# Peptides against a protein of PDB entry 2FGR: the designs that were tried, part 169

Target 1, 331 residues: chain A of PDB entry 2FGR
Amino acid sequence: SSVTLFGIVDTNVAYVNKDAAGDSRYGLGTSGASTSRLGLRGTEDLGGGLKAGFWLEGEIFGDDGNASGFNFKRRSTVSLSGNFGEVRLGRDLVPTSQKLTSYDLFSATGIGPFMGFRNWAAGQGADDNGIRANNLISYYTPNFGGFNAGFGYAFDEKQTIGTADSVGRYIGGYVAYDNGPLSASLGLAQQKTAVGGLATDRDEITLGASYNFGVAKLSGLLQQTKFKRDIGGDIKTNSYMLGASAPVGGVGEVKLQYALYDQKAIDSKAHQITLGYVHNLSKRTALYGNLAFLKNKDASTLGLQAKGVYAGGVQAGESQTGVQVGIRHAF

## One batch from the design tools (peptide; made by RFdiffusion4, then SolubleMPNN)

Design b2_p19_7_s3 (from b2_p19_7, 9 letters changed)
Fold by OpenDDE base, seed 2:
Structure b2_p19_7_s3 (fold): chain B 331 residues (1-331), chain A 19 residues (1-19)
Amino acid sequence: as target 1 above (331 residues)
Amino acid sequence: MTLEVPAGEALRVREALLA
């Protein structure tokens, strides 16, 4: 059996030119290239190809030293794995997000990522962004000639919000093809939540694909999220992403990503474009810079996620520019 | 039980690349 301590400390200087009042914000931010984390994991060989595993992982906030505390909300799983694949018990990434966020060239963090995995409806559930779930059972298949899949179910444990029952129930999964330079996936999920104290289903469908041409990688996402409300109509968002990355000089990587968020309930669009660069000083330490532009149209109020500095919205129809320059260190 | 703290281990894990 083995136990591994691991982590990432990613801290940056960040700037956004507009907050909700139209003022600039700047300071020390976290998790600009990768989410900062501390974790413990281990495996035990049980013989016959069967292994037990555990994984405990929490987010680190380097700017304030985890002033709000430390927990294992990123992942807290026990697992069995073997020729059949892997079964996980505990809080984790839901299978849909675990697979489909892999097509985001900005690693689902900082000011550049695809923001489709979001609470679009002011959902009152803890994980209404569709990223993680409590009380989760997950299963992941082996890779069969490129084909693989993952499935998950989270128990609601009779959690209620207002008149909504079954809050936190998740069911979802993906199918994928991963072979050589090609990756493609389809994910489907439903979770139960509440909006305004009323029962709401969050339905999600996501398509992702990437291709590595050697000299560059292309990646794309297509997503629809619907908060199906019994009263007030559906809150639907169609999100699109296209990105490219390329190695630079053997030690660097440049990334460019565009996303469109078509927010149907408010008949408003937002456009995001991000340029990123990572410079590897070693296998464990990198410098990085991100430059993002977010253009809101009409009633859209989306903001860039400069964690630790400003992650709120802007005024309707306003544009926001963000910059992050930081250090990522892995151990 | 062996305790290991390998350098850069977090970057070798797929989940470490995700949010």
Scores: peptide ipSAE 0.019, ipTM 0.533, DockQ to the pose 0.081; fails the geometry check
Fold by OpenDDE base, seed 3:
Structure b2_p19_7_s3 (fold): chain B 331 residues (1-331), chain A 19 residues (1-19)
Amino acid sequence: as target 1 above (331 residues)
Amino acid sequence: MTLEVPAGEALRVREALLA
């Protein structure tokens, strides 16, 4: 049996040229290349190929020393694994996000990530971005000649918001093919939530693929998110991403990613382009820089996620430029 | 699971805390 303490401290200097008032923001930010975290994990061999596991992980905010406290909201699971795969009990990434965010070359963090996994509708549920869930049971298959899958169900526990019942219920899963340089996945999910105190279904479909050519990697995502409301019509967003990465000089990596967010409910698009570079000083320590440009059109108000500095929106139709330069240290 | 957690020297906490 083993228990491992692990973590990442990722802190940066960040700048965005526009906030909601049209002013610049700058300061010390967190989680620009990887989400800062502290975790405990362990496994116990039960014999016969069966293992028990636990995982407890929380986010670290290096800029303020976790002034709002520490919790295990990133992951708090107990598991059994073996030849049958893995069953997990507890708060975790939902299977769809766990698999489909793997195609994001910016690791779903900082100013460069694919922002499709989002609460597009002011949903009142705790996890209406489709990333994690409370009360989750998950199952992940082994890899069978490249084919693999994951499934999850989260209990709502009769949580209500306004007139909405079953808030927090999740059902979803993915199928994938992972073999050598190729990865491809299809994910489907539904969450029960509320918008304006009224029952709403958050439906999500995501297709992802990547191919590693050795000298470079290409990655792509296609996603539709739909908040289905009984009153006021559906809030639908179609999101697209294409990215490339390449190793540089044996110790570096360059990344370029483009995303388009077609927000149908407001008939408005946003375009995101991000250039990133990571320089490994060691196996545990890296320097990084990100440069992101977000162009909102029409009624779109999206903002780059410069966590710890500014993660709010901008005025409708405004463009935002963001920069992060930081240190990532893993232990 | 490519947890590309860069393999930091995870501090192995020995069993003493379960007593």
Scores: peptide ipSAE 0.010, ipTM 0.465, DockQ to the pose 0.078; fails the geometry check
Fold by OpenDDE base, seed 4:
Structure b2_p19_7_s3 (fold): chain B 331 residues (1-331), chain A 19 residues (1-19)
Amino acid sequence: as target 1 above (331 residues)
Amino acid sequence: MTLEVPAGEALRVREALLA
């Protein structure tokens, strides 16, 4: 049996030129290149190719020393694995987000990531961004000549919000082909939630693909989210992403990513473009910089996610510029 | 899919804490 302590401390100086009042925000932020985390994991060989595992992981906020406390909300799983794949019990990334966020060249964190995995409808559920779930059972297949899949179900445990029942129920999965330089995936999910105290289904479909040309990698996402409300009509968002990354000088990586968020319910679009650079000082320590531009059109109020500094929206139709410069250290 | 945490040197906590 083995137990491994692991983590990442990622802290940055961040700036955004506009908040909800039109004022600039700046300070010390966290998780600009990778989410800061502390975790414990281990495995036990049970013989016959069967293994037990556990994984406990929480987010670290280096700017305030976790003033709001520490928890294992990133992942808290026990698992069995073998030739059949892996079964996990506990809070985790849902299978759809686990697979489809892998195409995000900004690692689903900082000011540059694909923001499609979002609560687009003021959903009242705790995980209405479609990223994680409580009470989750998940299964991941082995890789069969490139083909793989993941499935998950989260129990609602009769959670209610307003008149909505079954809040927090998740069902979803993906199919994928991962072979050499190519990765492609299709994910489908439905989550029960509430909007305005009324039952709402959050439906999600996501297509992702990437290809590594050696000299550069291309990655793309196509996503549709629908908050299907019993009253008031659907809140639909189509999100698109295209990104490229390339190694620089053997120790660096440059990344460029564009995303479009077509918010159908408000007939408004937002455009995001981010340039990132990572400089590896070692295998464990990197310097990084991100420069992001977010252009809201019409009624769109999206903001860049400068965690620890400002992650709120802006005024309708306003553009926002963000910068992060930081250190990432893994242990 | 195991989230490849960038390979930090995992501190192996010895079995003595499980006891």
Scores: peptide ipSAE 0.010, ipTM 0.453, DockQ to the pose 0.075; fails the geometry check
Fold by OpenDDE base, seed 1:
Structure b2_p19_7_s3 (fold): chain B 331 residues (1-331), chain A 19 residues (1-19)
Amino acid sequence: as target 1 above (331 residues)
Amino acid sequence: MTLEVPAGEALRVREALLA
């Protein structure tokens, strides 16, 4: 039996040229290349190929030393694994996000990531971005000749918001094919939430694929998120992503990613383009830089996520430019 | 039970749990 202590400290200097007032913001930010984290995990061999496991992981905010506290909201699971795969109990990434975010070349953090996994409708549930869930049971299959799958269910525990019941219920899963240079996945999920105190279903469908050509990798995502409200029209967003990465000089990686967010409820689009570079000083320490441009059209108000500096929106139809330069250290 | 702090383990974890 073993217990592993692990973590990442990722801190950067960040700049965005516009906030909600049209003013620039700059300072020390966090989690620009990877989410800063502290974790504990371990396994126990129970014999016969059966193992018990635990995983406790929380986010680190290096700019303020976790002034708002530390918790295990990233993951807090106990598990059993074996020839049948893995069953997990506890707060975790939902299976859909765990698999489909793997196609994001910017690691679902900083100013460059795919932002499709979002609360598009001012949903009142804590996890209406579709990333994690409380009260979660999840199951992951082994890999069968490339084919694999994951499934999850989160209990609502009769949570209510306004007149909405079953808030926080999740059901979802993915099927995937992972073989050599190819990865492809389909994810489906539904969460029950509230918007304006009224029952709302958050439906999500996501397709992802990547191919590693050795000299470069291509990755793509197609997603539809729909908040189906009992009263009022549906809030639908179609999100698209295409990215490429390539090794540079044996110690570096360059990344370029484009995303389009077609926000149907406001008939408005946003375009995101990000250039990133990572320079590995070692296997554990890297320097990085990100340059992102976000163009909002019409009523769109999306902002780049410069965590620790500015992660709010901008004025409708305004563009935003962001820069992050930082250090990532893993232990 | 052994406590381990392996070098580079956090990077592998990052790749598995991106979000």
Scores: peptide ipSAE 0.019, ipTM 0.542, DockQ to the pose 0.079; fails the geometry check

Design b2_p19_7_s4 (from b2_p19_7, 8 letters changed)
Fold by OpenDDE base, seed 5:
Structure b2_p19_7_s4 (fold): chain B 331 residues (1-331), chain A 19 residues (1-19)
Amino acid sequence: as target 1 above (331 residues)
Amino acid sequence: MTLEVPAGVALAVYAELLA
């Protein structure tokens, strides 16, 4: 049996030029290159190729020292693994997000990430961003000649919001092909939630692909998120992402990513462009900088996610510029 | 209901990609 303590502390100075009032915000933020975390994990060999595992992981907020407390809401799983793959029990990334966020060159964090995995509809469920679920059972296949898959089901445990039942139920999965430089995946998910106290299905489909040319990597995402409301019509967002990364000088990485969020319910688009640079001081320590530009059109009010500084929206049709400069340390 | 969700989402996307 082994137990490993691990973590990342990522803290930055962040700036955004506009908040909801049109004012600038700046200060110390968290999780600009990677989500800051503290975790425990371990495995036990049970013989015959069977292993037991556990994983406990929580988010760290280096700017305030976790003033709101610490929890294992990132992951709290027990697992069995072997030649059949892996079964996990407990709160985790849902299979769809676990696989499809891997195509985000900004690691689903900071001001640069693909923001498609979002609560687009003021959903009242705790995980209406489609990223994680409570009460989750997951299964991940081995890789068979490049082919792999993951499936998950989360129990709602009869959670209700207003008249909505089955809140928090998740069903979803992905199929993928991962072979050398190529990765491609299709993910499908449905989550039960509520909007305005009424039953709502959050349907998600995501297509992702990447290719590593050695000198550069290309990555892309196509996503549709649809909150199907019983009353008031559907809230649909089509999200698109294209990114490139390249190693620089053996110790650096430059990243450029574009995303488009076509918010159908408000007939409004948002465009995000992010330039990032990571400089590795060691295997465990890096400096980084991110520059993001978010252009909202029409009724769009999206804001960059400068966690710890400002992650709210802006005025309709306003543009926002964000900067993060920080240190990431892994242990 | 549960088995129809993957097919329904896939069909919806297919329909929107073809539209």
Scores: peptide ipSAE 0.008, ipTM 0.384, DockQ to the pose 0.013
Fold by OpenDDE base, seed 3:
Structure b2_p19_7_s4 (fold): chain B 331 residues (1-331), chain A 19 residues (1-19)
Amino acid sequence: as target 1 above (331 residues)
Amino acid sequence: MTLEVPAGVALAVYAELLA
């Protein structure tokens, strides 16, 4: 049996040139290269290839010292694993996000990530971004000659919002092929939520692929998210991402990623381009810099996620530039 | 929960997203 204390403290100086009022914002931000976290995990060998596990992980906010408190909302699972794969009970990444965010070269954090895993419809559910769920049961297969899969179900526990019932119910999964330099995955999910107090289904389909050429890696995502509302029509977003990364001088990594968010309900597009660099001072400590440009068209109001500084929207049709320079330390 | 429920929902989601 083992228990491991682990964490990441990632803090940056961040700047965005526009907020919702058109003013610049700057200051000390968090989680620019990796989400800052504190966690406990452990495993017990039960014999016969069976293991029990636990994982408790919460987010750290280094800029304010967790002024709003600490919790285990990142992951709070107990598991059994073996030759059959892994079963997890508790709040976690849903299987679709766990697999498909792996193609995001910015690791779903900072100002550079793919923003497709989002609440596009002002959904009133706590996890309407499709990233995590409460009351989750997950199963992950082993890798069989490259083929693997994950499935999840989250109980709604009769949660209601307005007239909507079954809020927080998740069902979803992925199939994947991971072999050598190639990874490819298809994910499907549905969540029940509410918009304006009315029942809404959040449907998601995501295709991801990557190939590692050794000298560089290419990665891509194709996603459709659809909030199916009983009244007012569907809110559909098609999101696309293409990225490349390459090692630099044995101590660094450069990343370039483009994303397009086609917001059908408002007939408006947003374009995101991010350049990132990570410089490893050691195995545990890195310096990093991110430069992101977000161009909103027409009625689009998307903002870069400069966490701890500014993560809100901008005025319709406005462009936003963001910069992060920071330190990541793992323990 | 049968494997069929996830598959059925996945198929329904897929059908609705392609329509």
Scores: peptide ipSAE 0.000, ipTM 0.321, DockQ to the pose 0.016
Fold by OpenDDE base, seed 1:
Structure b2_p19_7_s4 (fold): chain B 331 residues (1-331), chain A 19 residues (1-19)
Amino acid sequence: as target 1 above (331 residues)
Amino acid sequence: MTLEVPAGVALAVYAELLA
């Protein structure tokens, strides 16, 4: 058996030109290029091609030293793996987010990521962004000539909010083709939650694809999220992303990503454009910079996620500019 | 970088993180 301690400390100076009051915010932020984390993992060979595993991972907040505490909310799994694939028990990324966020060139963190995996409806469940689940059982297939899949189910354990009695139930999965330079995936998920104390289904469909041309990578996402409410009508968002990345001088990477969030319930769009650069000082240490523009239209109030500085919304129809410059260190 | 830590050290670090 082996146990590995691992982590990332990613800290930045961040600026946004507008908050909910129209004022600028600036300071020390976290997780601009990668989510800062501390983790423990290990495996045991059980013989016959069977392995046991564990994974415990929590987020690190380098700006305040985890003043609100430390936990393993990123992942807390035990697993069995072999020729049949992998079964995981415990809190983790749900299979849909684990696969479909891999097409985000900004690694689902900082001011530049695809923000489609979101609680669009003021859902009262803790994981109504569709990223992780408690009480999760997951299964991942091996890769069969490029074809692979993942499935998950999370128990609600009779959790109630208001009149909703199945809060936290998740069912979902993906099918994918991963072969050489090509990746393509379809994800489907349903999560039961509450909005205004009433039972609501969060349905999600996501298509992702990428192609690595060697000199550059192209990546794209198409997503629909729908909070189905019995009262008040559905809250639907269509999200689109297109991004490109390229290596620079053997030590750097430049990234450009565009996203559109069409928020149907408020008939309002938001446009996000992000330019990023990563400079590798070593295999473990990088400098990075991100520049993001978020243009809200009409009733849209989306804000850039400058974690540790400002991650709230802006006034309806207002635009926001964000900058992050930071250090990422992996151990 | 994977630091292989003996299981006992991992437990000690875990205990300190829980304290």
Scores: peptide ipSAE 0.026, ipTM 0.537, DockQ to the pose 0.228
Fold by OpenDDE base, seed 4:
Structure b2_p19_7_s4 (fold): chain B 331 residues (1-331), chain A 19 residues (1-19)
Amino acid sequence: as target 1 above (331 residues)
Amino acid sequence: MTLEVPAGVALAVYAELLA
């Protein structure tokens, strides 16, 4: 049996040139290159190739010392694993997000990430971004000849919001091919939620692919999210991402990522472009910088996610520029 | 041609496999 304490502390100085009032925001932010976390994990060999596991992980906010408290809402799982794969019980990344966010070159955090995994419809569910779920059972297959899959179901536990029942129910999964330099995945998910107190289905389809050329990596995502409402029509967003990364001088990595968010319900697009650089001081410590530009068109109000500084929207049709410079330390 | 693969169909098949 083993127990491992692990974590990441990632803290930055961040700036955005516009908030919802058109004013600049700046300060100390968190999780610019990787989400800051503290975790415990362990395994027990049960013999015969069967293992028990646990994983407890919470987010760290280095700017305020977790003034709002600490919890294990990033992951709180017990698992069994073996030749059959892995079964997990507890709050976790849903299988679709776990796999499909892996194509995001900005690690689904900071001002540069793919923002497609979002609550596009003012959904009232806690996890309407499609990233995690409570009461989750997940199954992950072994990798067989490159092929792998993951499936999940989350119980709603009869949660209601307004007239909506079954809030928080998730069903979803992915199929993938991971072999050498190639990765490709298709994910499908449905989550029950509420919008305006009315039952709403959040449907998600995501295609991801990456190829590592050694000298550079290319990555892409195609996603559609659809909040299906009985009243008011569907809220559909098509999100696209293309990114490239390359090693620099053996100690650095440069990243460039573009995303387009086509918000059909408001007939408005947003364009995001992010340049990132990571400089490894060691295997565990890095300096990083991110520069992001977000252009909203028409009624789009998207904002960059400068966590700890400003993560809100901007005025409709406004552009936002963001910068993060920080330190990431892993232990 | 946006392949609107109805997420519903694949999920319905999955729901039937879990039922």
Scores: peptide ipSAE 0.007, ipTM 0.315, DockQ to the pose 0.016

